# Peptides against a protein of PDB entry 6J54, part 81

Target 1, 223 residues: chain A of PDB entry 6J54
Amino acid sequence: NENLFASFIAPTMMGLPIVTLIIMFPSLLFPTPKRLINNRTISIQQWLIQLTSKQMMAIHNQKGQTWSLMLMSLIMFIGSTNILGLLPHSFTPTTQLSMNLGMAIPLWSATVFTGFRYKTKTSLAHFLPQGTPALLIPMLVIIETISLFIQPVALAVRLTANITAGHLLIHLIGGATLALLNINTMTAFITFTILILLTILEFAVALIQAYVFTLLVSLYLHD
Target 2, 42 residues: chain B of PDB entry 6J54
Amino acid sequence: QFQFTGIKKYFNSYTLTGRMNCVLATYGGIALLVLYFKLRSK

## One batch from the design tools (peptide; made by RFdiffusion4, then SolubleMPNN)

Design b2_p8_7_s3 (from b2_p8_7, 4 letters changed)
Fold by OpenDDE base, seed 5:
Structure b2_p8_7_s3 (fold): chain B 223 residues (1-223), chain C 42 residues (1-42), chain A 8 residues (1-8)
Amino acid sequence: as target 1 above (223 residues)
Amino acid sequence: as target 2 above (42 residues)
Amino acid sequence: LNFLKLIE
C-alpha cells in the first residue's frame, strides 16, 4: 500500500523543494508569440485559447470579461498539469487537496465578494429561488447559504478525487497486467487493453476537469 | 409584470427586491434567535 | 512491458 501511494508524495532533491519547479514547468510549454505570423504550433495554441475564451466569456458582460486572462491561464495551468501528470513516475500537483483548495478558496471568495460589491441586490436575491412558496422561504434560504459554502470544497474535492482516482486505477490495472503475464497471457492481454482504454479516458478526464473547474469559477462570477 | 400590495410588496419571492428582503429578514431572524439563546444561557 | 514497469 505504501508503494501504491508513493507517486503522491511531494518530491524533494537534496533537501530542496522541487515541487515549485514542477508547478512552474507547464508555463514553458506555452511561449508568448512575438511575430505577426507565428509558427504552426503557436498559431494552433493561440487559436485554441481564443476559441475557449470566446465560449467561456460569452456569459459575462464587459466588466466580467476582465477576468478572461485569469480564467484562461487557470484552465491552461490545470489542463497542462493534469496531462503531464499522466506520464510515468510523474508528480501531479493537482492530486494534492491543499493545492486545489489553495486555488478554489481564493477564486471563489473573489467571485462572491465581487458579486456583493457590484451586484448586491442580485447576489442576495440568489439565496432565495424565484417563485418559492412563502412557508418554505426560511428553510430554503438556509439551505442555499449552506450550499454557497460547500461550493469551494466541492470544487477542490472534485478535481482532486477525479485525478487521484484515475492515477490509482492506472497503477492497479498496470500492476495486475504485469502479474497476469506470468499466469495467463490471454487474460493479461485483455487487462492490457483495458489499461490502454483507461489511459485514453484519463486524458479526456484531465482536460474535462480543468474545464469544469474554470467554468464553475466563471459561473460563480456571473452571479 | 408582478404587482404586489401591502406587505407582499416588500416581502415576496418573485421580485428582486422582495427576494432580497426575505433573505435579510431570514438572516435577521436567525441572528435574533442566536442572540436570545446566548443571553438566556447566561 | 517497459512502460508497464514504469507505471508500477
Scores: peptide ipSAE 0.060, ipTM 0.788, DockQ to the pose 0.015
Fold by OpenDDE base, seed 4:
Structure b2_p8_7_s3 (fold): chain B 223 residues (1-223), chain C 42 residues (1-42), chain A 8 residues (1-8)
Amino acid sequence: as target 1 above (223 residues)
Amino acid sequence: as target 2 above (42 residues)
Amino acid sequence: LNFLKLIE
């Protein structure tokens, strides 16, 4: 059982935390464009960023669009780390709840503070859904307040749980496949097929979770 | 679209201002209750 | 098989 969670231990080399280097590594995959016509890789990256930025920032006004750089960098960071985490013997920083909380709490706080600063009336009104029966107003305001504070936790846990669960499944199915090779080759082939399908799914999940995380931050900013 | 009279004009769940006032009133009430119990304990 | 072992 210890071997199942060994991949989630923060890696160190000679007592030095290499997690910092792992976190910084994805930045090397996204070099800044220096030419009018860049290579195909950078062009595709810029195209994807442009598409996602247009889609996500369409709901924001001019003030909200100032967050475009932050949100795009966030989605690229989480997405890249999640994808890299699916490589063999790789460590995914986003599997650490502390990492995700470290991102979620400040971003959530910033969005909430920004909302209260520039849209105080609307932000306060969000604690009471429109059309609430009069008798339920006090209770519902309390619930909505609690819901607000759950948002950063849910944001971090969602990302952590999805990525961690995917890694665990890959390890479990992979281990089962290896174990079944000596027992029943046919069954091992079935489990291996499932592993392949699961891996493909996890690539999609890795990107989706990055998108959802960023999108929710964006939505909270829109409030 | 909505026409409110009396206290409902300021405290309602339909208008933006009304919702805001309801939220503030709720928080204010809770704060007063907490303050009351705190002072009562002393 | 080798790839699977690497993932594990």
Scores: peptide ipSAE 0.051, ipTM 0.797, DockQ to the pose 0.016
Fold by OpenDDE base, seed 2:
Structure b2_p8_7_s3 (fold): chain B 223 residues (1-223), chain C 42 residues (1-42), chain A 8 residues (1-8)
Amino acid sequence: as target 1 above (223 residues)
Amino acid sequence: as target 2 above (42 residues)
Amino acid sequence: LNFLKLIE
């Protein structure tokens, strides 16, 4: 079992953490455009960023759109790290719950505090759904309060669990495929096919989780 | 728009202000209860 | 085979 989780250990070299380099590496993949008409790759990247930005910020007013830079940087960071994590022998920082909590908690708190500061009435009203029977009001307010505090945890755990589970599955199926090569080649072929499909799925999951994470942060800001 | 009169005007689950007041009242009640038990335990 | 060995 230790072999299964060995890939999730924070890598160090000569006692120095190289995690910082891994975290910073995705930034190199997104160079700043210098020309009006850039390379095809950069143009596609910018186009995708614009599309996602337009989509995510469509639900926000002018004040909420000030968060566009942060949210876009967040989705790009998480998405890139998740995709890079699918490379062999690569360490995915987003598999670390500590990192995800480190992102989720501040962002969540910022959105919540922003809501309470500028939309106090609406924010307080969110603790009580509309149309609640009078007798259920106190209990429901408590539940909604608890739910609020669970949000950052759920946000972090969701990302961590999905990415980690995907990596584990790839590892397990890959190992099974190798083991079956000498036992039953036909079965090994089946497992290999599953591995390929799973890998494709994980690429999608990597992007989806980045999107969901950012979207939820955005929704908390909207509320 | 819902037309409420009396106490329901200020404490209702339909209007924004009413919902806010209900939440505040709930928190206030909880705070008072906690305070009561805290003072009682002394 | 080499790919699978690489990913592990």
Scores: peptide ipSAE 0.037, ipTM 0.794, DockQ to the pose 0.015
Fold by OpenDDE base, seed 3:
Structure b2_p8_7_s3 (fold): chain B 223 residues (1-223), chain C 42 residues (1-42), chain A 8 residues (1-8)
Amino acid sequence: as target 1 above (223 residues)
Amino acid sequence: as target 2 above (42 residues)
Amino acid sequence: LNFLKLIE
C-alpha cells in the first residue's frame, strides 16, 4: 500500500520542499515570444492558445473576455502539470486536493462575486429556474443554493479524483504486467497492451480535465 | 410577453424580476424563521 | 479531521 501511494507524497530534498520548484517548472516550457517568426514549438503553442482562447471566450461578452488571461493561464498550468505528471517517477501537484481546492475556491468565489456585482438581478434569478411551480419555489431555491456551494468542491474533487485514479491504474496495471512476465508471457502481453491503451487515455484525460476545469470556471463567470 | 397582474406581477417564476423577488422572499422568510428561533431560545 | 488529512 505504501508503494502504491508513494508517488503522491510531496517531495522534499534535504528537508526543503521542492514542490515550489515543481510548480514553477511548467512556466519554463512556455517562453514569451520575442521574434516576429518564432520557433516551431512556440508557434504551435501560440496557435493552440489562440484556438482555445477563441473557443472559451466566444460565450463571453467584452467584460467577460477580460478574464481570458486568467483562464488561459489556468488551462496551461493544469494541462502542463497533468501531462508532466505522466512522466515516470514524477510528482503531480494536481493530485493533491489541497492544491486543487486552493485553485477552485478563489476562482469560484471570484466568479460568484463578479456575477453578483455586475449582474445582481440575473444572478439572484438563477437560484430559481424559469417556470417553476409556485409551491416548489422555496424548496428549489434552497436546493440551488446548496448546489452553488457544492460547485467549488465538485470542481476540485473532479480534477483530483480523475488524475489520481489514472495514476493508480497505471501503477497497478504496470505492476501486474511486471509480475506476469515470468508467470505467463501471453497474459503479460495482454496486460501490457491494456497499459499502453490506458496511458494514451490518461494523456487525453489530462488535457480534458484541464479544459473542463477551466471551462466550468468560465461558465460560472458567464452564469 | 407574459401578462401578470397583482401579486403575480412581482412574484412569478417567468420574469427575471419575479424570480428575483421570489428568491429574496424565500431568503427573507428563512432569515425571519432563524431569528424567531434564536429569540425564542432566549 | 479525516477530511483535513485528505485535503492535505
Scores: peptide ipSAE 0.067, ipTM 0.829, DockQ to the pose 0.020

Design b2_p8_7_s4 (from b2_p8_7, 3 letters changed)
Fold by OpenDDE base, seed 3:
Structure b2_p8_7_s4 (fold): chain B 223 residues (1-223), chain C 42 residues (1-42), chain A 8 residues (1-8)
Amino acid sequence: as target 1 above (223 residues)
Amino acid sequence: as target 2 above (42 residues)
Amino acid sequence: LNYLELIS
């Protein structure tokens, strides 16, 4: 049991937290372009960022497009950290709910307050769906209000749960595979195959969760 | 389109202004209820 | 928006 959750403990070395270095490491993978014609790696990165930026910011007006830099940096950060977390003996900061809440709550608050600032009338009207029967208006407004406040929690928990569950499954299936090697090699081969498929899936999940997290923040901004 | 008269002009679930007013009225009502119970408990 | 949030 202790070994099961050992990978989720914040790593330290000689009493010094190395989590800061782990969080900052993905930044080294995305250097700032310096030339008109950059390397293939940088060019691919820029291309991907441009594609995702065009897709996400297409729904936003000029004022909303000012958030492009933050949203793109967010998806790159979460995506890179999630992918790096799948490396052996690695620590993923996004498995910590505290970190995800630390990202979700401020971003959600910013989007909500921005909406109330520039689109007060529309934002207030959003608490009541159009065409609601008169008798259901009070209750529905309350439900919609509750729905608003659970957004940051759902956003953080979704990311944390998906990444954490994936890591746990990989560890469990991997451990089962090792245990079965000395018991039944055929069954061990089956579990090993499942482990490979699961690992591939988790790579996809890592990117998808980064995208979903950023997309939802963007949608909240759009109101 | 939608042409409401009377109080429905200001409180409806179709127009943007009407929806906003309904939301504000709901919050106001809840606030008054909470205030009433808070003052009554003293 | 709500549907997307629910499905995601």
Scores: peptide ipSAE 0.140, ipTM 0.843, DockQ to the pose 0.032
Fold by OpenDDE base, seed 2:
Structure b2_p8_7_s4 (fold): chain B 223 residues (1-223), chain C 42 residues (1-42), chain A 8 residues (1-8)
Amino acid sequence: as target 1 above (223 residues)
Amino acid sequence: as target 2 above (42 residues)
Amino acid sequence: LNYLELIS
């Protein structure tokens, strides 16, 4: 089982962490536009960014739209890292819970604090759902408070678990395929087909998780 | 729209202000309880 | 919000 998790170990070279370079690499894939009419690839990227930006920021007011840069950068970062992580022998930083917590906790805290600063009444009222019976108010407030603090953890764990599980599954099915090549070619072919389908699914999951992560941060900002 | 009178006007689970007050009251009560036990333990 | 968390 140690070989299964070997791909999730933070890579180092000569004692120097190369994880920093891996994290910075996706930034090179998104060049800044310099012309009014850019290349097809850049134009498509910008178009997608605009579409996602409009979709995600539609629920926010003008003050919330100030977070557009942060949220869009977040989704681009997570999405790109997740997609790049599907490459063979690649290290996915988002498989590290520490990294995801490092993103989730500050963003969550920022959204919560922003809510309390600008929408104090609404934020405080959020701890009590509307229409709660009077006798259940104290208990529900406590539960909602606990739920609030679980949000960053759930946010990080969700991303980590989904990406990590996908990678593990790909490795397992891939390993099984290789092992079955000389044992039963037909079964190996079936397993390989499953691997292909799974890989396609993981591409979708990679994007979905990036979107969900960013969306939830956005929703927390919306209160 | 809900019309509340008396204490329900300030402490209700339907209005925004009422919900806020209920939350604050809950936290205040918990804080007082914690304070009570802390002072009692001394 | 709760529904979105459920599907996530």
Scores: peptide ipSAE 0.174, ipTM 0.841, DockQ to the pose 0.032
Fold by OpenDDE base, seed 1:
Structure b2_p8_7_s4 (fold): chain B 223 residues (1-223), chain C 42 residues (1-42), chain A 8 residues (1-8)
Amino acid sequence: as target 1 above (223 residues)
Amino acid sequence: as target 2 above (42 residues)
Amino acid sequence: LNYLELIS
C-alpha cells in the first residue's frame, strides 16, 4: 500500500530534485541580525538561540565550547525541518533514514575522533567502566566497543522513527476522520479531537527530537 | 587514591591508566587471535 | 548517558 507512504517519497519536479530546495528553505527563516537593536521577531529568536546555547554548552569546557556553532546550527536545522514537516502537505527530509544517517555518521565520527585526539587516555578508558570484575573485563570491552559503533545508527534511527511514526499517525487518523464524516458524525468528531491532540504532541516531539539528537552528539563529544 | 602493586598496578579496573591498559591488552589479544587464524589458514 | 538514551 504505497498510498500510505506516498507523503514520504522524495518530491521531484520535471526530474529536478526539489528536495534540495526544501532542505535549504529553513535557512531563510533565520536571518542574520544587522542592527544593534533588532525588531521584536529577531530579538526573540536570538534570545531563544542564546538560551538553548547556554543550556547545551554548560557541560563543556573551553575547548568543547568550540562546537557551539555546529551544535546550534544542527538543532536549528533539525528543529525547523521537523516543524515545517507538520504542515498539511509538506515533505520532511528528516523522515528519510539516508538523510539522518548522513548527519549522524559524520558528526559521530567527528566527536569520537576529537575525543581520541585530545583525550586519548580518557576515551580509551571509557571502553571499560570502573569497578568491573577482572574476569568480565575482556567481554565488557568488546560489548562497549560494539555499543560505540551502534551509536550513529541509533542516533539516526531514533530521529527517523519518531518523526515518521508521528506523520503516519496523523495521516491515518486524518484519513479516518474524513471517511467517518459521511458515516457517523459523532465518531468523526472524536477522531478529529484525537487528531488535534496528536498534532499538538507532534509539535513537541519535533522539538524534543531535535534537542535530543543534538544533545546526544554533544554528550558523545564530552564523553 | 588506590594502592596497587605488581601487575595490578598496570592492569586494574579502577584507575584511569589501568583501565586504558586493560582495553589495549584486550584489543591486542583480539589482534593476535585474528593473526593466528589468518596464519593458520595459509 | 544511559538514562538519557532511554528517555530519547
Scores: peptide ipSAE 0.218, ipTM 0.840, DockQ to the pose 0.032
Fold by OpenDDE base, seed 4:
Structure b2_p8_7_s4 (fold): chain B 223 residues (1-223), chain C 42 residues (1-42), chain A 8 residues (1-8)
Amino acid sequence: as target 1 above (223 residues)
Amino acid sequence: as target 2 above (42 residues)
Amino acid sequence: LNYLELIS
């Protein structure tokens, strides 16, 4: 029905796109530290960033370490937007494929270009897996080339699909729960329990998808 | 670890250089084929 | 890389 996808419509107020404000809102949740010892919230945030940065950037050399700021900001942005999107009546920008493509394509292009620029030999060699039989080399090179161009699409679609599907499930199960309240309270209670469990799962999915998106970008950078 | 001789030394799927050369050869071949058909159609 | 792309 029309109400099923109403939450995915880009919100506007008086004809003005409020989506821009929604996208910018998560930045307010991560203020810049100004003290040596900040409050607990900022300290936890910095600690998490430090841990994830250390984990993700450990595979990169000094040139790759320059991407740490970009990748950490990316994971924080996607993660925060995904979590905020789980709030009732909230709009999740990452449910829009255009938004995710807007992030995936430039980042993918940058990683591919960086790879070809600084590691041309290795990057070209990646189009042919090691140990490929001689007769399969031409075909496999073509397949790997196609696979390369599918990467940004897969990156965007993966994030979009996971977040959108989660929102749809929450909406459907929630609607079913409300409908069953007047039909069978016991069944409604079961459905409501599933809704709670699903919501908890979606919180985890929101963070995981942010991590996977950033990790894959980082991995493509490493080549 | 791998010991190749002759053409296999430069075109193999095991060494980094060999893999690169195979990829370049494949792209070059495709480009030549496209060029051939393009010139043939003219 | 292939494994990570597949499982993600």
Scores: peptide ipSAE 0.181, ipTM 0.843, DockQ to the pose 0.032

Design b2_p8_8_s1 (from b2_p8_8, 3 letters changed)
Fold by OpenDDE base, seed 2:
Structure b2_p8_8_s1 (fold): chain B 223 residues (1-223), chain C 42 residues (1-42), chain A 8 residues (1-8)
Amino acid sequence: as target 1 above (223 residues)
Amino acid sequence: as target 2 above (42 residues)
Amino acid sequence: ENFVFILP
């Protein structure tokens, strides 16, 4: 079991944490454009950023659009780290719950506080769904309050669980494939096929989780 | 628009203001209850 | 309004 979770241990070298370098590495993959017409890679990146930005910020007003930089940086960071985490022997910071909580809690709190600051009436009214029977109002307000505080935890756990589970599955199926190579080559081929499909899925999951994380933060800002 | 009169005008689950007031009333009630028990336990 | 997304 220790072998299964060995990849999730925060790596250190000579007693110094190299996690910081791993976290900062994705930023090197996105250089700032200097030319009006960039190369194909940068152009595609900028195009994707523009598309995602337009999509995510479409639900926000002018004040909400001020969060565009934060949200875009967030999705790019999480997405890139998740994709890089699929490389062999790589450490994925987003598999750490502490990392994800460190992102979720501040962002959630910022959105909630922003809502209460500028949309006090709407934010307070959000604790009571429209059309609630009068007798259920107190209980429902309490439930919605609890639900609010669970949001950052759910946000972090969702990301952590999905990424971690994916890595574990790849490891398990990969290990099974290797073990079956000398036992039954046909079965090993089947498991290998599953591994390939799973790997493709994990690439999608890596991006989807980044999107979902950022989207939910955005939705909390919207509400 | 829902037309409410009386207390329902200020405390309803349909209007924004009504919902807000209900939430505030709920929190206020809870706070008063907590305060009551806190003072009672002394 | 509540979005739950779980992937394997």
Scores: peptide ipSAE 0.071, ipTM 0.877, DockQ to the pose 0.031
Fold by OpenDDE base, seed 1:
Structure b2_p8_8_s1 (fold): chain B 223 residues (1-223), chain C 42 residues (1-42), chain A 8 residues (1-8)
Amino acid sequence: as target 1 above (223 residues)
Amino acid sequence: as target 2 above (42 residues)
Amino acid sequence: ENFVFILP
């Protein structure tokens, strides 16, 4: 069991937490452009950021668009950390629930607080959907209130569970493939094929989870 | 726009103000219940 | 628009 979860232990070097360096590493992959015409890599990155920003911020008004920098930085951070985490023998900080809660709770609270500050009536009305029968109003308000408080937890758990489960599956199937190489080459080939397909899927999941996390934060902001 | 009269004007599930009032009334009711049980336990 | 809770 320890060998299975060893990849999820926070690494340290000489007692110093290198986790901080791992978390900061993705920022080095996105340098700030300094020239009018940048190189190919920076140009492509800026192009992708612009496309995603236009897509995600289209639902927001002018005040909501002030969060564009926060949301774009969030999706780039989570996406890059998830993709880098798929490298062999790498540590993925997003597999730690503490980290994801550390992102989800403040962002959720900020969006909810912002909603109550600028749209108090609308935010309070969101606890009761339109057209609710009179008898169901008290019960539904309670359920909606509980649902609101579950949002940050669900947001963090979704990201943690999907990334962790994917890494575990890759590790298990990879280990099984290596074990079967000396037993049955044909079955090892099948498991290896599954491993390749799973790794491709996990790359997609890594990006999707970053998008979903950021999108949900954006939706909570929009209310 | 919906036209409501009487108490339905203030407490309805269709208008924004009506929904807000229903939510506040629900929270107020819960608070009163909690207060009642707290005072009863003393 | 209401709060949307999206599950995969």
Scores: peptide ipSAE 0.063, ipTM 0.878, DockQ to the pose 0.035
Fold by OpenDDE base, seed 4:
Structure b2_p8_8_s1 (fold): chain B 223 residues (1-223), chain C 42 residues (1-42), chain A 8 residues (1-8)
Amino acid sequence: as target 1 above (223 residues)
Amino acid sequence: as target 2 above (42 residues)
Amino acid sequence: ENFVFILP
């Protein structure tokens, strides 16, 4: 039972928290381009960033596009950490709710504050959906206000839950496969096939969650 | 597209300004209620 | 509305 959650314990070496190094590690995978024509890896990375930036920032005006660097770095960070977390015996920082809250709360606060700063009328109007019956206005404003404060929590929990659940499933199915090897080889093969398919799915989920997290931050910024 | 008259011109759920005013009125009302109960308790 | 939650 303890072995099931062992992968989610923050790793330490000789009492020193190596989590800091793990968090910083993805930055080494994205070196800054120094040449006009970079190698294939950097070119692909730049191409992906360009595509995602064009897609995500298309909804923003000039002021909102100033967040392009932050949002692109965010998606690359979360995406890379999620993908690296699927490596055997690796630790995924995004499985820690504290990590995701540490990202979600400041970013959400910044977007909300920016919205109220530059688009006060629109931001205040969003607390009341258009076409609301008059009798429901006070209650709905309260609900929308509560909903606003739930956004950073939902943002963090969504990422944490999806990544953590994926890892748990891999551990459970993997453990079941190993246990079935000595009981029934045929069933073990079936569970192993499921494990492979699940792993492929988790790679997709890892990227999707990074995208959704960044997209929602972007949408909150747009207000 | 929408034509409002009277108080509905300023407080409605269709126009941007109307929605904003409704939100502000709601918050103001809540604040006044909270203030009332706080002052009443003292 | 721009504050719609997106479920994974």
Scores: peptide ipSAE 0.062, ipTM 0.880, DockQ to the pose 0.035
Fold by OpenDDE base, seed 3:
Structure b2_p8_8_s1 (fold): chain B 223 residues (1-223), chain C 42 residues (1-42), chain A 8 residues (1-8)
Amino acid sequence: as target 1 above (223 residues)
Amino acid sequence: as target 2 above (42 residues)
Amino acid sequence: ENFVFILP
């Protein structure tokens, strides 16, 4: 059990936390362009950022598009950390619930506060779905209020659970494959095939979770 | 498009104003109930 | 309005 969860322990070196360096490392992979014609890697990155930015900001008005920098930085941060986390013997900060709550709660609070500040009437109206029977209004308002407060928790837990579960499954299937190599080669080959397919899936999940996290924050801003 | 008269004009689940007022009335009612029970315990 | 995402 200790070996299974060892990869989720925050690493330290000589008593100093290196988590700060790990969190800052993805920023080195996205350098700011300074040339008219950039390197191919930077050009591809810029193209991807522009493409995703256009898709995500299409639902927002001009005021909502001011959040583009924040949302794009968020998706790049989560996406890069999730992808880097799939490297062997790497530590993924997004597997820590505290990390994800630290991101979800402020962003959720900011979007909710922004909504109440600029669209108070619409934001208050969202606690009651349109066409609700009169007798169900008080109960439904309470349910929607509770649902609102669950949003940041659900946002953080979704990211944490998906990434953590993926890592655990890779470790378990990988360990099983190694154990079966000396027992049954045919079964080990099947398990190895599953491991490859699972790894491909986890790469997709890593990016999807970054996108979903950012998209939901964006949707909360749009209300 | 919706024509409401009387109390339904201010409290309805179809218009934004009506929905807002219903939400405020619900919160206000809950707040008054909580206040009542809090004052009752004293 | 609301989107539900279920991922493995």
Scores: peptide ipSAE 0.062, ipTM 0.874, DockQ to the pose 0.031

